# Peptides against a protein of PDB entry 6NYY, part 14

Target 1, 212 residues: chain A of PDB entry 6NYY
Amino acid sequence: KHFEQAIERVIGGLEKKTQVLQPEEKKTVAYHEAGHAVAGWYLEHADPLLKVSIIPRGKGLGYAQYLPKEQYLYTKEQLLDRMCMTLGGRVSEEIFFGRITTGAQDDLRKVTQSAYAQIVQFGMNEKVGQISFDLPRQGDMVLEKPYSEATARLIDDEVRILINDAYKRTVALLTEKKADVEKVALLLLEKEVLDKNDMVELLGPRPFAEKS
Target 2, 212 residues: chain A of PDB entry 6NYY as posed
Amino acid sequence: KHFEQAIERVIGGLEKKTQVLQPEEKKTVAYHQAGHAVAGWYLEHADPLLKVSIIPRGKGLGYAQYLPKEQYLYTKEQLLDRMCMTLGGRVSEEIFFGRITTGAQDDLRKVTQSAYAQIVQFGMNEKVGQISFDLPRQGDMVLEKPYSEATARLIDDEVRILINDAYKRTVALLTEKKADVEKVALLLLEKEVLDKNDMVELLGPRPFAEKS

## One batch from the design tools (peptide; made by RFdiffusion4, then SolubleMPNN)

Design b1_p9_7_s1 (from b1_p9_7, 6 letters changed)
Fold by OpenDDE base, seed 1:
Structure b1_p9_7_s1 (fold): chain B 212 residues (1-212), chain A 9 residues (1-9)
Amino acid sequence: as target 1 above (212 residues)
Amino acid sequence: SVSTIGELE
């Protein structure tokens, strides 16, 4: 308990017990986090869910915590599943509410960064090819791009394609698992915090063996 | 890894 609380404090900050969300906003958070949780549950290369919470912490209204694998090398398939998991919140909002919120901003940032890295750092796109460029970090001077404007357009197009493919994959998954997303969301609204055991009780064992 | 929703302004 103390160790988990310490990790939660490092990751999410202090619980803002005084922050009262409107019921509809709390519902949006619950379904968003349920989308992440369920996507992570049914994607082979997603990190296992440790905890999901709709208790506001630090700057976040809710969070899903995963156990990262000690992995240094990622495949294209693994990166895709991670993108899908990251899109799970946005996709859940679309499926259940027919509207999207600003809540997915950080998720979209992560997905965008991953997509660009795959294409321009890891050489994982066939059209762009086996190239590797440093991505400008936030605060780096806009150095001249080491590629043409035609290549820049190609990169932007292929990034969009990759993100859209991940989005469509996530929509397909969470549509298939819509009832599971709802179960998780409803239980979150009741308990505010779920762990891996709650997910097993609700959804059954994760269909992928934990590689020990 | 942690996914977070929303920013508390």
Scores: peptide ipSAE 0.198, ipTM 0.829, DockQ to the pose 0.631
Fold by OpenDDE base, seed 5:
Structure b1_p9_7_s1 (fold): chain B 212 residues (1-212), chain A 9 residues (1-9)
Amino acid sequence: as target 1 above (212 residues)
Amino acid sequence: SVSTIGELE
């Protein structure tokens, strides 16, 4: 209990007891987090969901907590499933509300960073090839790109393709699992916090064997 | 890993 609370404080900050969110915003958060949770549930290479919450903590309006695998090497397929899980919130908003919010900003940043890293650091794109460049860090003087303007355009195009493919995959998944997203969202609005057991009760056992 | 929605401005 004390250790979990300490981790929650580090990850989420102190629970602000004040329901600062309007009911419509709280609903948006619930469906957004349900999108993450359900995407993570049905993606093989996503980390297992531990907890999902729509209680605002620190800077976050809601969060999904996953058990990270002690893994240092990632495949392209694993990175794609992680991108899809990260897009799950945005996709859920689109599917259920027909509109998108600013809530996915951090998710889109993570997806963008992952896509660029896959293409220009990990050499995971066939068109760009087996290259590895350091991405300019925020605040570093933009040193001359070690590649041509044509290569820069190719990178930008392939990043967009990769993100769009991840987005389409997530749309397909959450459209198929739309009823499950709604079940999770509705239960979140009731309980504000769900754990793995709640997810098993709602969705059944996760279809992927837990790597022991 | 934790996914968070929204920054409280």
Scores: peptide ipSAE 0.202, ipTM 0.832, DockQ to the pose 0.604
Fold by OpenDDE base, seed 3:
Structure b1_p9_7_s1 (fold): chain B 212 residues (1-212), chain A 9 residues (1-9)
Amino acid sequence: as target 1 above (212 residues)
Amino acid sequence: SVSTIGELE
């Protein structure tokens, strides 16, 4: 309990007890976080869920916490499943509400950064090829790109394709698991915080063996 | 810990 609280403080900051979300916003957050949680549950290469919360902390209105694997090498498949998990919130909002919110802004940033890194740093795209360039950091002078405008357009197109593929995969998954997303969301609205055991009670054991 | 923070700004 003390260790979990310490981790919660580090990750989420102080609970903002004073931010009472409107019921509709709280519902949106619950389904958003449930989307992340369920996507992570059913994606083989996603990190295992530790906790999901709709209690506002720091800048976030909700969060899902995962136990990352200590690994230095990532496969294309692992990066894709991580992208899908990150898109889970946005996809859940689309499936359940038929609308999207600004809540996914940070998620989309992460997905965008991952997609560009896969294509231009890791050489993981067949059309672009075995290239590796440093992405300009925010605030660095955009040094002249070491490639043509045609290559720039190709990169942009392949980034969109990769993100769209991840999005479609997430839509397919969460559509299949729609009832599970709803179960998690409804229980979040009741308990505000769920752990791995709550998820096992709701969904059954995670179908992928946790590599101890 | 990878936290996906739903920041509704």
Scores: peptide ipSAE 0.164, ipTM 0.810, DockQ to the pose 0.595
Fold by OpenDDE base, seed 2:
Structure b1_p9_7_s1 (fold): chain B 212 residues (1-212), chain A 9 residues (1-9)
Amino acid sequence: as target 1 above (212 residues)
Amino acid sequence: SVSTIGELE
C-alpha cells in the first residue's frame, strides 16, 4: 500500500480530494479511462494495465497506469498499438457520448509526437522514406528544415494518415469491445480505482501473455 | 506510461 501510494504520488501527484467533479464530468472521465484500459487490454503490443483511476491527482482528472516493458527498440506495429491505446480515451468519448472533450489534449499531443517521430526520426514511412531528422525541440530556434516545403507537406500528410489509421483501428476495437468499455466505466464510477485483478475479474485474463 | 485526462486549473 505505501509503495503503491508512493508510485501514485510520483505519477499522479497528490490526491486533490477537494476537487469534486460534477457527475457528468466524472462520467466522461470514467468512460475516457475505460477506453484507455480496454484498448490496452486487447492490443497485443500495448503495455499491460497496472491501474486505472478516476480520482483527480495533481493536474489529471483520471489516469491509466501501465507497466512499461524494459524495451528500447520499438517496431512500427508496437508504436501503432501504443498510439491506439493512447487514443482509447478520445475514441471512447466519441462512441459513448457522440462528442469529444478537451480531456484528450495530452493524449493527442503524445500521438502527434509519436507520429512525427515515426515518419521524421525513425524512417518508418515508405513515402517519406528512410530519413531521420531531429524534431525542433521547444526553445530551439527553428533552424531551416533540412528538407523542402514539398517534403514538409508530405510529412504533414503522412502524419495525418498515420494518426487517422490509428484512430480508425481504435474505433474498430472499442466498438467491438463496447460492452467491455461500459463494464469498466461503470465499475470505475463505483470503485474509482481499478487494478489488474479487477480487470481480470471483469474481462477475463488478458489475451496476450505478459512477456516476462 | 501514464495517460491522463484533463488538467486541473
Scores: peptide ipSAE 0.195, ipTM 0.827, DockQ to the pose 0.616

Design b1_p9_7_s2 (from b1_p9_7, 4 letters changed)
Fold by OpenDDE base, seed 3:
Structure b1_p9_7_s2 (fold): chain B 212 residues (1-212), chain A 9 residues (1-9)
Amino acid sequence: as target 1 above (212 residues)
Amino acid sequence: SSLTTGELE
């Protein structure tokens, strides 16, 4: 308990007890976080869920905490499942509310960065080929791209395809698991914080063996 | 490093 609280403080910051979300906003956060949690639960290459919370902490209104695997090499499949998990919040909002919110901004940024890195740094796209370029950091002078405008357009197109594929995969998954997303969201609205054991009680054991 | 995903900032 004390160790978990210490980790929560480091990751989430201090609980902002003063941010009273409106009931509708709290509901949106609950379903958003439930989307992340359920996507991570049913994606083989996603990191295992440790905790999910709708208690505002630091800058966030809610969060899902995962135990990352200590690995240095990532496969294309692992990166895709991570993208899908990251899209889980946005997809849940779409499925349950038929609307999207600004809450997914950081998720979309992460997904976008991952997609570009896969294509232009890791050479994981067959159409673009075995290339590796440094992405300009925010604020660095956009040095002349070492490739043509045609290649730039191709990269942009393939990034969109990759993100859309991840999005569609997430939509398919969370549509199939819609009842599970709702169970998690409703329990979040009741308890505000769920752990791995709560998820096992709700959904059953995670279908993928945790590599101990 | 625990990845906090879903920081609704």
Scores: peptide ipSAE 0.031, ipTM 0.718, DockQ to the pose 0.314
Fold by OpenDDE base, seed 1:
Structure b1_p9_7_s2 (fold): chain B 212 residues (1-212), chain A 9 residues (1-9)
Amino acid sequence: as target 1 above (212 residues)
Amino acid sequence: SSLTTGELE
């Protein structure tokens, strides 16, 4: 309990007990977080879900918390499934509401950063090739790019392709699992917080063995 | 206010 609370404080900050969301906004948050939760549940290389909450904390309106694996090496497949999980909220909003919100801003930032890192740091794109460049960090002076404008365009195109592929994969998954997303969202609206056990009761055991 | 995925880095 103390460890979970400490982690929640680091990730989400302090619970904002006084923040009242409108019912429609709370519903949007529930379906968004359900999208993350269900995507993570059915993606082999996603981290196991620990907790999902629609209680506003710090700057967030809701969150899905995962237990990261103690690993130093990531495969392309693992990075793709992480991207899909991160897109799960946006995709859920599209599927259920036919509209998208600003709620996915941080998710899209993470996906964008991951896609660029895969292509220009990890050499995981066949068209760009086996290259590794340092990505400018926020606050670093825009140093001259160590590649041509043609390569810059290629990178931008391949980043877009990778993100779109992850998005399409997530749409396919959450469309297949639409009923499960709804079950999770409805239960979130009732309980506001779900754990792994709630997910097992609702969806059955996660189809992937937790590599201990 | 963002909807966040809590990943422990």
Scores: peptide ipSAE 0.182, ipTM 0.796, DockQ to the pose 0.132
Fold by OpenDDE base, seed 5:
Structure b1_p9_7_s2 (fold): chain B 212 residues (1-212), chain A 9 residues (1-9)
Amino acid sequence: as target 1 above (212 residues)
Amino acid sequence: SSLTTGELE
């Protein structure tokens, strides 16, 4: 209990008991978080969901908490599924509301950073090749790129392709699982917090064996 | 890891 509360405080901050969100915004958050939760549920290489909440904590309006695997080495497939899970909120908003919000800003930042890292740090793109460059950190003087302008354009194009592929994969998944996203969103609006057991009751067992 | 919706400005 104390350890879980400490983790929740680190991840989410202090629960602000104030219902600060309008009902329509609360609905948007519920469907956004349901998108993350369902994407993570049905993606093989996604981390297992522990908790999903639409109670605002710290800077977040809602959150999905996953049990990270003690893993240091990630495959391209694992990184893709993580990108898809991260896009799940944005995709859910698009599917259910026909509009997108600023709610996905942090998600899109994470996806963008992951895509660039895969291409220019991990050498995971066939067109760009087996290269590894340090990405300029925020605030570092943009040192001369160790590659040509043509390579820069290629990197930008391949990043866009990778993100778009992850987005399309997520759209396909959450469209297939649309009813499940709605079930999770509706239950979130009722309970505000769901755990793994609630998800099992709602969706059935996760189709992927938990790596013990 | 956590995924969060929106930043409270």
Scores: peptide ipSAE 0.281, ipTM 0.872, DockQ to the pose 0.655
Fold by OpenDDE base, seed 2:
Structure b1_p9_7_s2 (fold): chain B 212 residues (1-212), chain A 9 residues (1-9)
Amino acid sequence: as target 1 above (212 residues)
Amino acid sequence: SSLTTGELE
C-alpha cells in the first residue's frame, strides 16, 4: 500500500480530493480511461496495465498506469501498439459519445512526438528513408532543418498517415471490444480505481503473456 | 508510464 501510494504520487501527484468533477465529466473520464485500459489489454506490444483511476491527481483528471518493460530498444510494431494504446482514450470518446474533448491533449502530444521520432529520428518510414535528425527541443533556436522544404512536407504527410493508421487500428480494436470498454468504464464509475486483478475479473486474463 | 485525461488547471 505505501509503495503503491508512493508510485501514485510520483506519477499522478497528490490526490486533489477537493475537485469534484461534474457527473458528465466524470463519465467522460471513465470512458476515456477505459479506452486506454482496454486498448492496452488487447494490444500484444502494449505495456501491462497496473492501475486505472478516475480520481483526479496532480494535473490529470484520470490516469492509466502501466508497468514499463525494462527495454531500451523498441520495434516499429511496439511503437505502433503504444500509439494505439495512447489513442485509446480519444477513440473511446468518439465511439461512446460521438464527440471528442480536450482530455486527449497530452495523449495527442505523445502520439505526435512518437510519430515524428519514428520518421525523423528512427528512420522507420520507407518514404522518408533511413534518416535521423534531432527534433528541435523546446527552447532550442530553430536551427535550419538539415533537409529541404519538400522533405519537411513529406515528413509531415507521413506523420499524419502514421497517426491516422494508428487511430484507425485503435477504432477497429475498441469497436470490436466495445462491450469490454463499457464494462471497464462502468466499474470505474463505481470503484474509481481498478487494478490488474479487477481487469482480470472483468475481462479475463490478458491474452498476451507478460514477458518476464 | 501513465496516460492521463485532461489537465487540472
Scores: peptide ipSAE 0.278, ipTM 0.871, DockQ to the pose 0.637

Design b1_p9_7_s3 (from b1_p9_7, 5 letters changed)
Fold by OpenDDE base, seed 1:
Structure b1_p9_7_s3 (fold): chain B 212 residues (1-212), chain A 9 residues (1-9)
Amino acid sequence: as target 1 above (212 residues)
Amino acid sequence: STLTIGELE
């Protein structure tokens, strides 16, 4: 228990029980996190879900915690599924509410970073080709790009395509599993925190072997 | 690792 709490503090920060969300915002958080959870559950290459919470913490209003795989090499397919899982919250909001919120900002940042890395660092795009360039870090001096403006436009276009493909894949998945997202969201609103066992009770065993 | 929604003020 103490160990789990310590991990939660490191990952999510301290619980802010004094921060009371309005019911509608709490509902949004629940469905958002349910989207992450369900997407991760049904995507083969997503990391296993450990916990999902709608209790506000230092870094967010809710979170889905998963155990990263002990791997250093990632395939294009793995990165795509991770992108889809990351988009799960935004997609859930769209499906259930017909509107989107600012809540997905960090998710979109991660997706954007992943997409650019795949294209310009990992050489995973056929049109851009087998290239690898360093991406500017936040706070670093913007150096001249080692490629033309035409290449920059191509990169931007291919990033959009990749993200849109991931988004569409996530929409298809969560639309198919809409009832499961609803089940998770409703149970979150009741219990505020779900673990892997709760997910198994709701959805059945994860259809993929757990990689640890 | 975590996926989150929003930020606390």
Scores: peptide ipSAE 0.334, ipTM 0.882, DockQ to the pose 0.625
Fold by OpenDDE base, seed 4:
Structure b1_p9_7_s3 (fold): chain B 212 residues (1-212), chain A 9 residues (1-9)
Amino acid sequence: as target 1 above (212 residues)
Amino acid sequence: STLTIGELE
């Protein structure tokens, strides 16, 4: 328990007990985090959920914490499932509220970065091909792109396709599991924090064996 | 790793 709390502090920051969210915002946070949690639960290659919370910590209004696998090599399928899990919050908001919020900004940034990395660094896109370019780092002089404008457009298009595919996959999943998202969200609104055991009680055992 | 929603202004 102390070790988990220490990890939570490092990852999530200090609890800001002072910020009271409006009930509607708290509801949005609950469903957003429930989306992450449920997506991660039912995606084979997603990291196991450790904790989900709607208590504001650091700069975040809520969080889903998962244990990263000690994995250095990722498959395309693993990266896709990770993207889907990352989109779970946004998708949940869309499914339940018919509107989207700014809450997914960090998620979308991560998804965008992952998509570009897959296409231009890892060579995981068939249309773009087996290429690997360094992504411009923030503050690096925008060196001339080592590829044509046509290739740039292709990359941009394929990034959008990849993200949209991940989004659609997540929509399909969370629509199928809509009742589970609702259960998690409602319990979050009650308890504010859920652990893996709470998820097992709500959803049953995770359908994928935890790689020991 | 942690997925978060929103930024506390």
Scores: peptide ipSAE 0.327, ipTM 0.880, DockQ to the pose 0.660
Fold by OpenDDE base, seed 2:
Structure b1_p9_7_s3 (fold): chain B 212 residues (1-212), chain A 9 residues (1-9)
Amino acid sequence: as target 1 above (212 residues)
Amino acid sequence: STLTIGELE
């Protein structure tokens, strides 16, 4: 418990017990986090869920914590499932509320960064091809792009396609698992924090064997 | 190492 709390403090920051969310906002957070949790549960190449919380920490209103595999090499399939998991919150909001909130801003940033990296750093897009360029870091003078304007447009188009495909995949998954998202969200509203055991009790064993 | 995903900022 102390070790978990220490990790939670490092990752999520200090619990802001003083931030009382309105019930409607707390509901939004619960369904958002449930979307992440369920997406991660049913995506083969997603990291296993450790914890999901709707207790505000630091700047976050809720979070899902995963145990990453100690790996340095990622497949295209792994990156896609990670994108889908990251989109799970936004998709859940769309499915359950028919509206989207600003809560997914960081998720969308991560997805955007991943998509660009896949296309321009990892050479994972067939149309763009086997290229690898450094993405401008925040604060770096946008030096001359090592590719043409036409290539830039192609990259932007393929990034959108990749993100949209991940989004559609996530919509399909969470629509299929809509009842599970609801169960997780409702239990989050009751307990505020769920662990892997709670998820197993609620959803059954994760269908993918954890590689030990 | 744990990753936090879905921080609703």
Scores: peptide ipSAE 0.042, ipTM 0.757, DockQ to the pose 0.337
Fold by OpenDDE base, seed 5:
Structure b1_p9_7_s3 (fold): chain B 212 residues (1-212), chain A 9 residues (1-9)
Amino acid sequence: as target 1 above (212 residues)
Amino acid sequence: STLTIGELE
């Protein structure tokens, strides 16, 4: 218990019990987090869900906690499923509310960073090819790009394609699983915190064998 | 059980 609380504090920050979300905002958070949770549940290469919460912590209004696999090597397929899981909140908002919020800002940042890394660091794009460039870190003088403006445009185009493909995949998944997202969101609004067992009771066992 | 919490923000 103390260790879990310590981890929750490090990751989520202190529970801000004083942050009262408006009912509509709390509903948005519930569906957003349900989108992440359900996407992670039904994506083979996503990390298994441990906990999902709509209790505000630190800077987050909600969070989904996953058990990452201890791995140093990631496949393109794993990175795609991680992108889809990360987009799950935004996609859920679109599906259920027909509107998007600023809640996905950090998700979109992560997706953008992942997409660029896949293309320009990991050489995972066929059009760009087997290249690896260091991305300028925030605050580093933008050193001259080691590639032409044509290559820059190609990179930008392929990043957009990759993100859009991940988005479309997530839309397809969460549209198929729309009822499951609704179930999770409604239960979140009731319990505020769900664990893996709650998800199993609600959705059935995760369709992918946990690699023990 | 290294709970590496990947917070999906």
Scores: peptide ipSAE 0.032, ipTM 0.717, DockQ to the pose 0.106; fails the geometry check

Design b1_p9_7_s4 (from b1_p9_7, 6 letters changed)
Fold by OpenDDE base, seed 4:
Structure b1_p9_7_s4 (fold): chain B 212 residues (1-212), chain A 9 residues (1-9)
Amino acid sequence: as target 1 above (212 residues)
Amino acid sequence: SASFTGELE
């Protein structure tokens, strides 16, 4: 408990109990976080859910915390499932509200970065091929791209395809698990914080063995 | 790792 709270403070910052969300925003956050939680639950290569909360922390309105795996090498499939988990919030908003919010900005940034990294750093795209280029860092002089404008367009297209595929996969998953997302969201609105045990009680045991 | 929803201004 104390160790988990310390980790939560390091990762999420301090709880901002003074920030009162409007009921509709709180509902949006609950369904957003439920989307992450359920996606992470049913994706084989997702990290196990540790905690999900709709209590604002740091700058976040809510959060889903996952136990990081001691893993240094990621497969394409693992990266895809992580992208899907990261899209879970946005997808949940779409499924339940028919609208999207700014809440997924950080998620979309992470997904975008992952997609570009897969294509231009890890060589994981067959059309682009076995290439590895450094992504421009913020503040680095825009060095001339080490590839043609045609390759740049191909990269941009394949990034979009990869993200859209991850999005569609997440839509399919959370549509199938829609009732589970709703259960989690409703319980979040009641308890504000859920742990792994709450998820097991709601959804049953996670269908994937935890790597011990 | 954690995902965070929105930004508090």
Scores: peptide ipSAE 0.329, ipTM 0.878, DockQ to the pose 0.647
Fold by OpenDDE base, seed 3:
Structure b1_p9_7_s4 (fold): chain B 212 residues (1-212), chain A 9 residues (1-9)
Amino acid sequence: as target 1 above (212 residues)
Amino acid sequence: SASFTGELE
């Protein structure tokens, strides 16, 4: 408990108990976080869930915390499952509310960055090919792209395809697991914080063996 | 790692 609280303070900052979310916003956050949690639970290559919370901390209204694997080499399949987990919040909002919010901005940024990196840094797209270019960092002079405008359009198209494939995979998963997302969201609204044990009680053991 | 929902302005 004390060690977990120390990690939570480092990762999430101080609890902002003074910001009372409206009940509808708190409900949106609960379902958003439940989407991340359930996607991470049922995706083989997702990092194991440690904690999920709808208590505002630092800059976030809610958060899901995962135990990262000590891994340096990632496959396309692993990167896809991570993208799907990251899209889980947005997809949950769509499935349950039929509307989307600004809550997924950071998630969409991460997914976009991952998709571009897969295509233009890791050479993981067959149409674009075995290429590796440095992505311009914010503030670097956009040096002339070392490729044609036709290649730029191809990259943009293949990025959209990859993100859409991850999105569709996440929609399929969370639609299948819709009742599990509901259970997690409702329990979040009651307890405000869930751990791995709460998830096991709700959903059963995670289908994938924790790599010790 | 952690994901965060929304921004508290």
Scores: peptide ipSAE 0.329, ipTM 0.880, DockQ to the pose 0.625
Fold by OpenDDE base, seed 5:
Structure b1_p9_7_s4 (fold): chain B 212 residues (1-212), chain A 9 residues (1-9)
Amino acid sequence: as target 1 above (212 residues)
Amino acid sequence: SASFTGELE
């Protein structure tokens, strides 16, 4: 308990119980977090959900916490499922509200960074090939790109394709699991915090064996 | 890891 609370404070910051979200915003957050939770539940290579909350903490309106695997080497398939899980919030908003919000900004940043890293750092794109370039960090002088403008356009196109493929995969998954997303969202609106046991009670056992 | 929805400006 005390150790978990300490970790939660480090990860999420202090609970800001004083921030009253408007009911519609709280509903949006609940469905957004439910999208992450359900995507993570049904994606094999996603990290298992530990906790999901719509209680504002630090800068976040809600959060989903996952048990990170002690893993240093990631496959392309693992990175794709992580991208899909990260897109789960945005996709849930689209499916349930027919509109998107600014809530996914951090998610889209992470997905964009992952997609570029896969293509230009990890050599995971067949068209771009077995290349590895350092991405300019924020604030570094944009040194001359070690590739042509044609290669730059190819990279940008392949990044867009990868993100769109992850998005479409997430849309397909959460459309199939739409009723599960709604169940999680409604229960979040009631309880404000769900754990793994709540998810098991609601959705059944996660279909992937926990790697012990 | 954690995902966070929105930024409180």
Scores: peptide ipSAE 0.322, ipTM 0.876, DockQ to the pose 0.636
Fold by OpenDDE base, seed 2:
Structure b1_p9_7_s4 (fold): chain B 212 residues (1-212), chain A 9 residues (1-9)
Amino acid sequence: as target 1 above (212 residues)
Amino acid sequence: SASFTGELE
C-alpha cells in the first residue's frame, strides 16, 4: 500500500480530490480507461494492468498504470500491441459514445512517436526500408532531413497506415470485448479505482501468462 | 508506464 502510493505519486502526481468532474466527463474518463484496461488485458504483448483510476491526479483526469516488463528489445508485434493498448481509450470512446474527445491527446502523441520511431529509427517498415535516422527532438533546429521529400512523404504515409492498422485492430478487439469494457467502466464509476485483482474478478484470469 | 486521460488546467 505505501509503496504503491509512492509509485502512484511519482507517476500520477497528487490526487486532486477537489476537482470534481461532471458526471458526463467522469463517464467518458471511465470508458476511456476501461478501453485501455481491456485492451491491455487481451493483448498478448501489452503490459499488464496494475491499476486504473478515474480520480484526477496531477494533470490527468484518469490514470492507467501498467507493470512494465524489464525489456529493452521490442519486436514489431510487441510495439503493435502497445500501440493498440494506447489507442484503447480513444477506441472505447468511439465505440460507446460515437464521438471522440481531447482525452486521447497524450495517447495519440505516444502512438505517433512510436509509429515514426518504428519506421525511421527501427527500420521496421518494408517500403521505407532498413533506415535509421534521429527524429528531431523538441528544440533541435530542424536540420536538413537526411532523406528526400519523396521519402518524407512515404514515411508520413506509412506512419498513417501503421496507426490506422493499430486503430482497426483495437476497434476489432474492443468490439469483441465490448461487454468487458462496459463492465470495467461501470465498476470504475462505482469504485473509482481498480486493481489487478478487481480485473481478475471481473474478467477472469488474464489469458496470457505473466512472465515471472 | 502510465496513461493519462485529458489535461487538468
Scores: peptide ipSAE 0.323, ipTM 0.877, DockQ to the pose 0.628

